# Designs tried in a protein design run: peptides against a protein of PDB entry 7K3S. Part 2

Target 1, 60 residues: chain A of PDB entry 7K3S
Amino acid sequence: MEELSGKPLSYAEKEKLKEKLAFLKKEYSRTLARLQRAKRAEKAKNSKKAIEDGVPQPEA

## One batch from the design tools (peptide; made by RFdiffusion4, then SolubleMPNN)

Design b2_p18_7_s1
Fold by OpenDDE base, seed 1:
Structure b2_p18_7_s1 (fold): chain B 60 residues (1-60), chain A 18 residues (1-18)
Amino acid sequence: as target 1 above (60 residues)
Amino acid sequence: SKEAFEEALKKELEKIEE
C-alpha cells in the first residue's frame, strides 16, 4: 500500500481549498437553477403554442 | 489510478474539515 503520505497541507493551502470548494458548490447551485428555469421555460413555450394553434384566424 | 485519486481527494477534504 503506497501510503499517500502527502505533505500536510499548510493552513493557507487548506483555506484556499475551502474557498475553491465553496466556489464550486455555488457554481453547481447556479447551474442547477438555470437548468430548472430552462425546463420550466420549455414547458411554458409548449403551452403557448397549443393556445395559438387553437385560435381560428378570422376569415377576412 | 482513479481510485487512488479519489482516496487522495477524500483524505485532503477530511484534513480541510478539521
Scores: peptide ipSAE 0.089, ipTM 0.664, DockQ to the pose 0.058
Fold by OpenDDE base, seed 2:
Structure b2_p18_7_s1 (fold): chain B 60 residues (1-60), chain A 18 residues (1-18)
Amino acid sequence: as target 1 above (60 residues)
Amino acid sequence: SKEAFEEALKKELEKIEE
């Protein structure tokens, strides 16, 4: 069992990890918001198709 | 191993949350 008790991180290394985590959390949230928007748009498209297939086009 | 990497990452995260 390798002692993953690595050297204590310096203050600068800790701050750099905090910065990297904040960036990663931001990119995750941006990606999640895009996915949620895509899912809402897909549901809205499926609802439009169900209305369009259910309205007989008035024979002109 | 993947588990050893996940444990190392957790220990680094704990050290930055203190």
Scores: peptide ipSAE 0.091, ipTM 0.670, DockQ to the pose 0.058
Fold by OpenDDE base, seed 3:
Structure b2_p18_7_s1 (fold): chain B 60 residues (1-60), chain A 18 residues (1-18)
Amino acid sequence: as target 1 above (60 residues)
Amino acid sequence: SKEAFEEALKKELEKIEE
């Protein structure tokens, strides 16, 4: 088992990792919000199509 | 293993957030 016990991170390296984590958490939240909006938009399209397909076109 | 790396990464990230 290679000990992943690399050298102790410097203060600057820890702060840089905190910044990267904050960025990744932000991008995750942004992606999740985009996915949730896409799912809502898909449900809204499917609901509109189901209403339109459920109206019998009057035969002329 | 990939799982051991992911666990070690989580433990290191927890120590950085303290």
Scores: peptide ipSAE 0.081, ipTM 0.659, DockQ to the pose 0.082
Fold by OpenDDE base, seed 4:
Structure b2_p18_7_s1 (fold): chain B 60 residues (1-60), chain A 18 residues (1-18)
Amino acid sequence: as target 1 above (60 residues)
Amino acid sequence: SKEAFEEALKKELEKIEE
């Protein structure tokens, strides 16, 4: 059994890891919100293109 | 092993959430 006896993290190291995890959770949520917005914008563009490609341009 | 690393990581994360 490889003892993954990593030295017990000091209180300061644990607090630093909590801070890093909170930052990563925030960046994940921001990235997810951007991805969801991009997917909605893509659907809206595809719907607009389907309407614009289906409207015969009035022959001027 | 990869599984032992993932388990160790979970245990370290749990100790941080407390």
Scores: peptide ipSAE 0.083, ipTM 0.654, DockQ to the pose 0.055

## One batch from the design tools (peptide; made by RFdiffusion4, then SolubleMPNN)

Design b2_p20_1_s4
Fold by OpenDDE base, seed 2:
Structure b2_p20_1_s4 (fold): chain B 60 residues (1-60), chain A 20 residues (1-20)
Amino acid sequence: as target 1 above (60 residues)
Amino acid sequence: LEEELEKKKEELEKKIEEAL
């Protein structure tokens, strides 16, 4: 599949690649926001358990 | 997952740069 490297992409092919890149950047940002929300929710659960288990919170 | 999305992003960015 290497023979396409020598032809300049048409305007329509470039626009389709820009749309794919914009979609991928959006899905990345959405996935990252979900992961950050999950990590915050896990930290909040672990903090609640540490209070329930009577473990003195290590002063940061 | 994050690494696979970043790799695909870089591959698409390279294809756009090579096409400009």
Scores: peptide ipSAE 0.110, ipTM 0.694, DockQ to the pose 0.068
Fold by OpenDDE base, seed 5:
Structure b2_p20_1_s4 (fold): chain B 60 residues (1-60), chain A 20 residues (1-20)
Amino acid sequence: as target 1 above (60 residues)
Amino acid sequence: LEEELEKKKEELEKKIEEAL
C-alpha cells in the first residue's frame, strides 16, 4: 500500500498543528457553552411570558 | 459556525494522525 502520506512533517510543524488543534478545541467549547447558555435564557424568557399572559393584572 | 469548527478540527486531527 503506497502511503499517500505527503512529505513527513518536521517536529516543529507537528507541534504547531497540535497548538492549532488545542486552540480550535478551546474556541469550540467556548462557542458551545455560549449557545447552551443562550438556549437556556430563551427557554426562561418563554416560560416567564406564559405565566404573565395567564394572570389577570389587577386594575389599579 | 459549529460545523465549520468541527470540519477544521477533523482536518487537523487527520494531518496529525498522518504525521505520527
Scores: peptide ipSAE 0.110, ipTM 0.696, DockQ to the pose 0.066
Fold by OpenDDE base, seed 3:
Structure b2_p20_1_s4 (fold): chain B 60 residues (1-60), chain A 20 residues (1-20)
Amino acid sequence: as target 1 above (60 residues)
Amino acid sequence: LEEELEKKKEELEKKIEEAL
């Protein structure tokens, strides 16, 4: 494969790369937000179990 | 989930390379 290291990219190629980079950043941000919501939901589930196991039921 | 993020980056990087 010829080393592309020496050919100046055309204006159209540079704009296509900017569009792809913007798409990649958007998909990264969307996936990161899903991961952060999942980690918060896991912590909230673990905290609810720790509260439910820590309350002595009053004997009737 | 971190592995799914890395796979999606790799797939998108590969699509950028295939279209250069």
Scores: peptide ipSAE 0.079, ipTM 0.662, DockQ to the pose 0.150
Fold by OpenDDE base, seed 4:
Structure b2_p20_1_s4 (fold): chain B 60 residues (1-60), chain A 20 residues (1-20)
Amino acid sequence: as target 1 above (60 residues)
Amino acid sequence: LEEELEKKKEELEKKIEEAL
């Protein structure tokens, strides 16, 4: 006897899981885009600091 | 506890597979 590891999901339950999966994929992509933007902003700040530290500010 | 978490993970994985 294969214990069917769970009652077969209804059509409505399957559609609800598809909706949840689509939402999670969207939130993952949004979070990844935020992380990539943060890493680019950090690199840009480090490059700006390297330029600012490498140019002697004209003495006022 | 660990075995109950693994069982719940397998149930979620199967539900995801059936929903694909």
Scores: peptide ipSAE 0.066, ipTM 0.621, DockQ to the pose 0.033

## One batch from the design tools (peptide; made by RFdiffusion4, then SolubleMPNN)

Design b2_p21_6_s1
Fold by OpenDDE base, seed 1:
Structure b2_p21_6_s1 (fold): chain B 60 residues (1-60), chain A 21 residues (1-21)
Amino acid sequence: as target 1 above (60 residues)
Amino acid sequence: KEEEELEKKIEERRKLREELE
């Protein structure tokens, strides 16, 4: 844990914080979109399995 | 006011890290 040193942040430290925040927001949005795709794919697999287990496969 | 806005941004940054772990 970086202790919030109660020193006034320099202009450069403030800009670096804004850049880090913008980066983290971008990475969060990418990760969230990936997670949402994964959850949709999992739901689609589970629905396909529930249909396959509910229909007696005609013996070939 | 400016310090409080920076503390809010630091806390937002902390929360965003925790949500990515």
Scores: peptide ipSAE 0.094, ipTM 0.694, DockQ to the pose 0.000
Fold by OpenDDE base, seed 5:
Structure b2_p21_6_s1 (fold): chain B 60 residues (1-60), chain A 21 residues (1-21)
Amino acid sequence: as target 1 above (60 residues)
Amino acid sequence: KEEEELEKKIEERRKLREELE
């Protein structure tokens, strides 16, 4: 793939890169939301294990 | 894996901003 690293991008090439940037911004937000859900789920699993291994529930 | 995929998307966005300057 020839490195276009030496010519100013045309208006059409710049608009195509802006569209790709907008797409990657959306995919970033989806990936970040997934990662944040995973970290919350991991913390909730670790908290459930700490309750199961170490707190006598008050018997009714 | 999920953090690495996030870092890859950040880097792809960085390169595209640099190509638009």
Scores: peptide ipSAE 0.205, ipTM 0.799, DockQ to the pose 0.000
Fold by OpenDDE base, seed 4:
Structure b2_p21_6_s1 (fold): chain B 60 residues (1-60), chain A 21 residues (1-21)
Amino acid sequence: as target 1 above (60 residues)
Amino acid sequence: KEEEELEKKIEERRKLREELE
């Protein structure tokens, strides 16, 4: 990772960083939605296993 | 894994905001 933190950024470099921020914002939202889906799917797998195994889920 | 990927993207966005200030 080039440490750009010490150099004045040109207008073109700032625009390129705004594009990267917009991309990372989109990728963040996708990853968050995937994580939330994964947690829900894990809870649903664990609840199915708990019903099958007769084990009460720990309320934590 | 999914949490670590999210944390990495949060940190990448933080660094890019600091570069634009």
Scores: peptide ipSAE 0.171, ipTM 0.767, DockQ to the pose 0.000
Fold by OpenDDE base, seed 2:
Parts: structure tokens; sequence; C-alpha cells
Structure b2_p21_6_s1 (fold): chain B 60 residues (1-60), chain A 21 residues (1-21)
């Protein structure tokens, strides 16, 4: 496993990484909320198909 | 696509924790 420990990060570099971590936490929550909406929309499509396959079309 | 974007963000957060330890 590569020794990425080669230099102590400066205070300014550590603060930039904390800001990036906070941003990625926000983007994670946004992506999770999108995925959960997509899965709810998929379930709603599957329930509509199950209703359509159970209704005899009125003969014209 | 959305699952892959989530996995990428999890891995980016893992790397940032390892850089801060």
Amino acid sequence: as target 1 above (60 residues)
Amino acid sequence: KEEEELEKKIEERRKLREELE
C-alpha cells in the first residue's frame, strides 16, 4: 500500500481538505436523495404496469 | 449511473480521511 504519508500537510492544506470533505458529505446526501427518488419512481412505474395488466380493455 | 456516482463519492471521502489522519 503506497506510503502517501511523505509530508505533514500544512494547516492551510488540512483546512482545504476539511472543506472538500464537507462538500463531499453534501454531495453524497444529494446523490442518495436522487437514488431514493429514482427507486420510488421505479416502484410507481411497476405498480402502474400491474394495474394496466389487470384491467380488461373495453372492447370497442 | 447514480449508484456508481455514489460509490465514487464514498471512495473520495475515504481517501480524504486517510490524508487527514
Scores: peptide ipSAE 0.134, ipTM 0.740, DockQ to the pose 0.000

Design b2_p21_7_s1 (from b2_p21_7, 21 letters changed)
Fold by OpenDDE base, seed 5:
Structure b2_p21_7_s1 (fold): chain B 60 residues (1-60), chain A 21 residues (1-21)
Amino acid sequence: as target 1 above (60 residues)
Amino acid sequence: KKEEEEKKKKKKEEEYKKKKE
């Protein structure tokens, strides 16, 4: 295990890392919500096309 | 507001140093 043999982080460095981590978590959550919405919209479009083309929908 | 926030950060830094002694 590579021990992170680094000098102990100052209070200011820890707060700066917390701010960066909070920002990254927010952007990650926003990206996941966008991806989930896109997948739902794709399923709804494919469902509408399958009805128009007379193809039986796969039962969930 | 910025000066009060800086004073709060300084106080928390001193408390953090005191918990590390």
Scores: peptide ipSAE 0.197, ipTM 0.716, DockQ to the pose 0.287
Fold by OpenDDE base, seed 1:
Structure b2_p21_7_s1 (fold): chain B 60 residues (1-60), chain A 21 residues (1-21)
Amino acid sequence: as target 1 above (60 residues)
Amino acid sequence: KKEEEEKKKKKKEEEYKKKKE
């Protein structure tokens, strides 16, 4: 593994990067959960409409 | 609590410096 030829990060810089990575992972998971909720809500809306229109739902 | 967390961070920083020598 090529060690990236850069100044070695201080302890404080490494901890700040770990905190930023943990924050970004949390925001990613939150965004993914919102997307999955939106897709479920869209499927539920389409199912309600097709029941109202008497159209058989496409299987899941 | 904040002062204890700061003391723990300082101790870990000193341990990291000592391990890098």
Scores: peptide ipSAE 0.195, ipTM 0.712, DockQ to the pose 0.289
Fold by OpenDDE base, seed 3:
Structure b2_p21_7_s1 (fold): chain B 60 residues (1-60), chain A 21 residues (1-21)
Amino acid sequence: as target 1 above (60 residues)
Amino acid sequence: KKEEEEKKKKKKEEEYKKKKE
């Protein structure tokens, strides 16, 4: 097996890295869901303002 | 529960070491 330059990680180090990767993926998904909620809330606020200001909503 | 989890980790470490030889 080609030794890609570096000390071979122990099983415990690999499991810690897998746990860290799973945590980072979870936090990424939470951040994306927050961003999507923020964008939907912004669109809903802008649509409410545009209705109040008499601007025709672009049909979806 | 902690001792059982540690025994399970040790067993997996031995299986990983044996698969790398």
Scores: peptide ipSAE 0.203, ipTM 0.718, DockQ to the pose 0.404
Fold by OpenDDE base, seed 4:
Structure b2_p21_7_s1 (fold): chain B 60 residues (1-60), chain A 21 residues (1-21)
Amino acid sequence: as target 1 above (60 residues)
Amino acid sequence: KKEEEEKKKKKKEEEYKKKKE
């Protein structure tokens, strides 16, 4: 196990890191929600096109 | 609200300093 041989972070440094991690988690969740919305919109477009073109949709 | 959060941060910083001595 590599000992994280870093200087002990100050309270202020730990709080800044927690704030950065909270921000990154929020932006990650926002990006995932956008990606999932895009994938659902693409599936819905492909579904509509497959119905219009008479292609049997793969039943999930 | 901001001043109360700053006072809470300062108190936690002092508690962290005391725990590190």
Scores: peptide ipSAE 0.195, ipTM 0.715, DockQ to the pose 0.285

## One batch from the design tools (peptide; made by RFdiffusion4, then SolubleMPNN)

Design b2_p23_2_s3
Fold by OpenDDE base, seed 4:
Structure b2_p23_2_s3 (fold): chain B 60 residues (1-60), chain A 23 residues (1-23)
Amino acid sequence: as target 1 above (60 residues)
Amino acid sequence: KEEEAKKRLKELQEEMKRLEEEL
């Protein structure tokens, strides 16, 4: 494991990293909600496709 | 759409982990 012996970040640099981390947490939550919607939509499409033979799903 | 969202979640988690290691 390479020691990430980066120079000690200043207080201002640490606060900027915390802001970036908070942004990434928000994007993660949005993407997770997108994934959950995609899974539900795929299940709903697969339940419709069990009735409708033969059309390839466009890979989304 | 699902695989793109899974990929993006992994990228976000890796970026978050790197920032947490710097703090």
Scores: peptide ipSAE 0.606, ipTM 0.924, DockQ to the pose 0.379; fails the geometry check
Fold by OpenDDE base, seed 2:
Structure b2_p23_2_s3 (fold): chain B 60 residues (1-60), chain A 23 residues (1-23)
Amino acid sequence: as target 1 above (60 residues)
Amino acid sequence: KEEEAKKRLKELQEEMKRLEEEL
């Protein structure tokens, strides 16, 4: 089991990684909000189609 | 759109995990 004990990162390297991690967390939150909007839009389309086709709406 | 967002969430999570292992 090679301990990939990576060389101790400098303070500047750690701060750069923290900045990158903060950016990725922001992009994750943005993408999650997009996914939630997409799911709501598909539910709304399915509900509209169910009304148009006379099919009973599945209870949520 | 939904599947692309799911894919991107997975990619972001894997990249975040790699950076957290280096800190």
Scores: peptide ipSAE 0.597, ipTM 0.925, DockQ to the pose 0.335
Fold by OpenDDE base, seed 1:
Structure b2_p23_2_s3 (fold): chain B 60 residues (1-60), chain A 23 residues (1-23)
Amino acid sequence: as target 1 above (60 residues)
Amino acid sequence: KEEEAKKRLKELQEEMKRLEEEL
């Protein structure tokens, strides 16, 4: 266990961390939207393939 | 694409958690 005995951060260092957290939250939301698009695209491909192959679609 | 997005979400969560522990 690394003792998180970090020196107390200055006000300016804390504000910089808050800015970094705001950036990371934005990147998280963008990545989540990418994941949701990827899942929808795979479902749409599988549906198209099942129709093309004449296989009954499993009920969703 | 999906697995890469899942991996990146985990990395972002871990980085956010570390920064929240420093505040």
Scores: peptide ipSAE 0.596, ipTM 0.924, DockQ to the pose 0.360
Fold by OpenDDE base, seed 5:
Structure b2_p23_2_s3 (fold): chain B 60 residues (1-60), chain A 23 residues (1-23)
Amino acid sequence: as target 1 above (60 residues)
Amino acid sequence: KEEEAKKRLKELQEEMKRLEEEL
């Protein structure tokens, strides 16, 4: 319970915080899209491995 | 790669929360 009773931010300081927040929202969306691609890639690998294990290798 | 992306999402969410408390 530390009272960060900082002085009221100026208009310019608030606009700088809004710009930083907009940047962080963009980085969040980019990282989320990366996570979703990684999860889809793992499912695709598991599906390919299940097909490869189900195809009898021709004995040479 | 997946765990690193999860970690980075958490860090970004915590930083966004701190900035929203200052506005």
Scores: peptide ipSAE 0.595, ipTM 0.925, DockQ to the pose 0.297

Design b2_p23_4_s1
Fold by OpenDDE base, seed 1:
Structure b2_p23_4_s1 (fold): chain B 60 residues (1-60), chain A 23 residues (1-23)
Amino acid sequence: as target 1 above (60 residues)
Amino acid sequence: DLDEKIEEHKKELEKKIEEALKE
């Protein structure tokens, strides 16, 4: 069992972790916004299909 | 074995993030 004796991170290592965390938060937010847009688009398609299947086209 | 190692790595990453957030 390697004792994860957490060596104190250097200031430079901490700043690099802050930058990585900021990047990951940005990519998460971007991915979440894309997912939410996709879910809204899917719901809109399903609603359009439900209207098109439920409205008898006026035979003119 | 693999799940335990994954959980150990998560705890290590969480600790490193916490240490980076204290400055």
Scores: peptide ipSAE 0.077, ipTM 0.641, DockQ to the pose 0.034
Fold by OpenDDE base, seed 5:
Structure b2_p23_4_s1 (fold): chain B 60 residues (1-60), chain A 23 residues (1-23)
Amino acid sequence: as target 1 above (60 residues)
Amino acid sequence: DLDEKIEEHKKELEKKIEEALKE
């Protein structure tokens, strides 16, 4: 048995850890959604450049 | 990476909560 040689966390400390965990889970989900949106936007920009680079510029 | 740092802190907090719920 590993001796859990820590002072038992108070009820208030346990609730503060649960609040911090809920915050981190929310920030992770927000960051992941931003990253997925950015990757989709970059793919859409790169697809537009590939179409424009195939159109001959009208000679001035 | 920000995602890696968030996941590391999340695992650390999950471990501390699990340890605290066994006492």
Scores: peptide ipSAE 0.099, ipTM 0.690, DockQ to the pose 0.067
Fold by OpenDDE base, seed 3:
Structure b2_p23_4_s1 (fold): chain B 60 residues (1-60), chain A 23 residues (1-23)
Amino acid sequence: as target 1 above (60 residues)
Amino acid sequence: DLDEKIEEHKKELEKKIEEALKE
């Protein structure tokens, strides 16, 4: 895949690259939203455990 | 141009990566 950096991309290759970037952007945003939701859910579990175990939450 | 649109999509992806690294 490294050989594409030295040759002028054809119109079809440029359109395909644009579609790939649009796809990657969409998948990145979807993955990030899942990660953020997971992090929030983990924080909510840890806060529930910290209350149950009487451990003072580390202040932010 | 098509190249400008590709670079715009790349910059927008880079921006989202940067925003996620700050979170």
Scores: peptide ipSAE 0.053, ipTM 0.617, DockQ to the pose 0.062
Fold by OpenDDE base, seed 2:
Structure b2_p23_4_s1 (fold): chain B 60 residues (1-60), chain A 23 residues (1-23)
Amino acid sequence: as target 1 above (60 residues)
Amino acid sequence: DLDEKIEEHKKELEKKIEEALKE
C-alpha cells in the first residue's frame, strides 16, 4: 500500500488518476456490452432448442 | 467478477480524486 493518503497529490498524479478513471469507465462499458451480447446469444440458443423439442417427427 | 472489480476500483479512484480535490 503506497501511502498516498497523507500528501496532496501533485497535478501529474491527479491527471494520472483521471486517466485511470476514464480507462476504467471505458472498460466497464465494454465489459457490460460484451456480457449483454453473451446473455442475448444464450437466450437465442435456448429459444432454438425449445422449437426442436416441440416438433413431432413425422412418422415414415 | 471482472465488472464488480472494475466498479470497485472505479469507486476507489473516485474517492481518491474527491479527497485530492478537498486539499
Scores: peptide ipSAE 0.100, ipTM 0.685, DockQ to the pose 0.061

Design b2_p23_4_s2
Fold by OpenDDE base, seed 1:
Order: C-alpha cells, then structure tokens, then sequence
Structure b2_p23_4_s2 (fold): chain B 60 residues (1-60), chain A 23 residues (1-23)
C-alpha cells in the first residue's frame, strides 16, 4: 500500500487519480448491469426448471 | 485533504466492484 499521506501529489498524479475514479465508476456500473442481467437470467432458468419439476411457482 | 478523499473513494469503488464480482 503506497501511503499517499507522505508526499504532495503532483497535478498530473491528481488528474490520473480522477481518471481512475471515472474508470472505476464505469466498471462498477458495467459490472452491476451484468450482475442484474445474470440474476434475471438465473431467475428465469429457475422458474423454467420449477415448471419442469412440477414445483409450485412462488406467488407474485 | 482532497487526495485522501480521492483515495477513499477509489478504495470504496474497488470494494464495490469486488463485491459485485463475488455475487
């Protein structure tokens, strides 16, 4: 862990950290959208399997 | 300190990504 607490960051290093935060925010949003899609796909598969196995659907 | 806040927010976003990859 580089302790950023010991040296003043240059302007360029600060701008690089802002770019990293913007990247991380984008990747978080992308990952969340993928996770939500996966969860919906899993629910749809489980619902199909429950119909095939004769298991009563959970009430809405 | 702005630099501290930037690092704290970076670590928070990294953790949220790691959590979202474990689900």
Amino acid sequence: as target 1 above (60 residues)
Amino acid sequence: DLDKKIEEHKEELEKKIEEALKE
Scores: peptide ipSAE 0.048, ipTM 0.610, DockQ to the pose 0.058
Fold by OpenDDE base, seed 5:
Structure b2_p23_4_s2 (fold): chain B 60 residues (1-60), chain A 23 residues (1-23)
Amino acid sequence: as target 1 above (60 residues)
Amino acid sequence: DLDKKIEEHKEELEKKIEEALKE
């Protein structure tokens, strides 16, 4: 149990938290970009199937 | 699940930084 609950964080601890936050922001942006690519790929599969099935595409 | 977990950890770290800047 790290008893970090009562002392002001040192400069080094604050910098370590900023580094961890920057890492998490980067990983979030990377995962979001993957999700957006997956959603675009799904829409492109559904559009190809709707053309093959002769279903009129809803106008955008 | 992963995106939610990353956001929860960002909010926790932002809170710890804000608490450490109020002292």
Scores: peptide ipSAE 0.083, ipTM 0.670, DockQ to the pose 0.064
Fold by OpenDDE base, seed 3:
Structure b2_p23_4_s2 (fold): chain B 60 residues (1-60), chain A 23 residues (1-23)
Amino acid sequence: as target 1 above (60 residues)
Amino acid sequence: DLDKKIEEHKEELEKKIEEALKE
């Protein structure tokens, strides 16, 4: 067991943590963009169906 | 695969934060 309890992070460990954080931020942004696209596509499908069914669109 | 890689990196970061907060 590396007893890392009580040692300041080395420069190399800090750089590795920055790299991991940059990776997580990139994947978060990608996932968020996918979710926002899915939500817009769902809203557009529901709006198209409401127009086809003659239901007045809820005003924005 | 991607979700597993995200979780592995998250767990490693959480562990290093917990180790740094015990000092």
Scores: peptide ipSAE 0.081, ipTM 0.652, DockQ to the pose 0.051
Fold by OpenDDE base, seed 2:
Structure b2_p23_4_s2 (fold): chain B 60 residues (1-60), chain A 23 residues (1-23)
Amino acid sequence: as target 1 above (60 residues)
Amino acid sequence: DLDKKIEEHKEELEKKIEEALKE
């Protein structure tokens, strides 16, 4: 049992924890949006490759 | 990896806030 040393956090420490939590929530949302954009860009690249392999070159 | 680490730290901070609000 880690004694979470139950010193009541000062008002300043509570506000610092709220600020850190808000920062982490923002960074999570930013990273998730970046990942979703990357996955959409990858799917769009894969759809272009499927069109190039499916066109028979016209014999000249 | 980064997303997992952010969620872990978020849960740790949420617990510390909940503990600090029960005192």
Scores: peptide ipSAE 0.084, ipTM 0.670, DockQ to the pose 0.061

Design b2_p23_5_s4
Fold by OpenDDE base, seed 1:
Formats: sequence, structure tokens, C-alpha cells
Structure b2_p23_5_s4 (fold): chain B 60 residues (1-60), chain A 23 residues (1-23)
Amino acid sequence: as target 1 above (60 residues)
Amino acid sequence: DELDKQIEKHKEELQKKIEEALK
């Protein structure tokens, strides 16, 4: 369990922190999924071009 | 305040994980 550094937070402050953390985790997951999709799409474009140009695919 | 410090810590941790996922 990651211990809250600093002063002990009240119950209400902890709930407000959990809501903000849940939002940040959602934005992280959304961003990560976009990045992973973009990287896969770029690799797939480069792979199609390298096949068309007759160049051996670099092993992934 | 202390709540803002905890939020900033979590933002920095999430940013580092995004940067690592970009490598």
C-alpha cells in the first residue's frame, strides 16, 4: 500500500483525492491506449511499405 | 495544500509511465 506522504488526510480529503486519482488514471489509460494504437498503426504502415519496397522486415 | 501535493505526486508518476510507454 502506498502510504500517503505528509500530514494525515481527513476522510473527506481522501475521498476527494480518490476521485481526482480515478480521473487521472482514466486519462492515463485513454492516453496509453491511443499511444499503443498509434505505434501499432505506424509499424503496420512501415511493414506494408517495406514489403512493397522488397526490403526485409526488421524483426520486431 | 497537502491534497494538492498528493495530486501532483500522482500526476508525475502517471506522466513518467506515459513517457516510458512512448519509448
Scores: peptide ipSAE 0.069, ipTM 0.631, DockQ to the pose 0.033
Fold by OpenDDE base, seed 2:
Structure b2_p23_5_s4 (fold): chain B 60 residues (1-60), chain A 23 residues (1-23)
Amino acid sequence: as target 1 above (60 residues)
Amino acid sequence: DELDKQIEKHKEELQKKIEEALK
């Protein structure tokens, strides 16, 4: 038990803390979902480059 | 305020988890 060595928070302060923590958790999840989409988009770009360097142009 | 210190602590913990997810 980490003793929160601060004065006991009022009921209103605890509810405000819960709201702010719920907001931070939502922003974390939103940011993580953006990063995962970006990583998937980057992998999809790298797979297109591997196809373009592997086709010898037919000499006309 | 003690409330703002607790919020900043939890914000830093969430930021560390984001940085780990970037590796």
Scores: peptide ipSAE 0.065, ipTM 0.630, DockQ to the pose 0.034
Fold by OpenDDE base, seed 3:
Formats: structure tokens, C-alpha cells, sequence
Structure b2_p23_5_s4 (fold): chain B 60 residues (1-60), chain A 23 residues (1-23)
């Protein structure tokens, strides 16, 4: 058990921490969804260019 | 504050997960 070498948080501090963590998790999920969409869009552009250049698509 | 330290730890953990998602 890593000793959380800190004073025990009050109930109000724990609720404030939960709200901040919920916000951070939301921003993470938003950022991840943006990155995944960007990566899919890049792959789709590269695949369209490979079809136009007559390069055989790697079989799935 | 101990609350701010815990928040900073969780920001660093989320930042590491974002960096791993960028590889």
C-alpha cells in the first residue's frame, strides 16, 4: 500500500475532488475522441491517395 | 493543499494516457 502521506480529506474536499476528476475525465474523453477521429481521417486520406495512385490496398 | 496535490497527480496520470494515445 503506497502510504498516501497526506492529511485525510474532509467530506467537502472529497466531493470537490470528485467534481474536478469528473471534469478531467470528460476533457480526456473529448481529447481522445478528437485524436481517434483525426487518426481515422488521416488513414482515410492515405487510403484514397493509394487508390488514386494505383497502389494495391493491403488486404484487411 | 493535499487536495491540489491529488488533483495534480490525476492530471499527470491523464496527461500520460494522452501521450500514449498520440504514439
Amino acid sequence: as target 1 above (60 residues)
Amino acid sequence: DELDKQIEKHKEELQKKIEEALK
Scores: peptide ipSAE 0.063, ipTM 0.629, DockQ to the pose 0.033
Fold by OpenDDE base, seed 4:
Structure b2_p23_5_s4 (fold): chain B 60 residues (1-60), chain A 23 residues (1-23)
Amino acid sequence: as target 1 above (60 residues)
Amino acid sequence: DELDKQIEKHKEELQKKIEEALK
């Protein structure tokens, strides 16, 4: 159904839209928090490699 | 009405988050 972009939404349609937006906001925020944790983990790995590559190995 | 205002607020909040994720 192409909801004609010019009809006023019914009360029930507005409530359903509000619920959909609330759900989408929650799922987006959850996904963003996962992405931010992953990005922090990658930065921490890269920083560890940069420290390890900058320390002269003790000659055995 | 207060419902339309809440819907628009949620749209703006979602849009800002999309724009922040694209930076």
Scores: peptide ipSAE 0.061, ipTM 0.615, DockQ to the pose 0.028

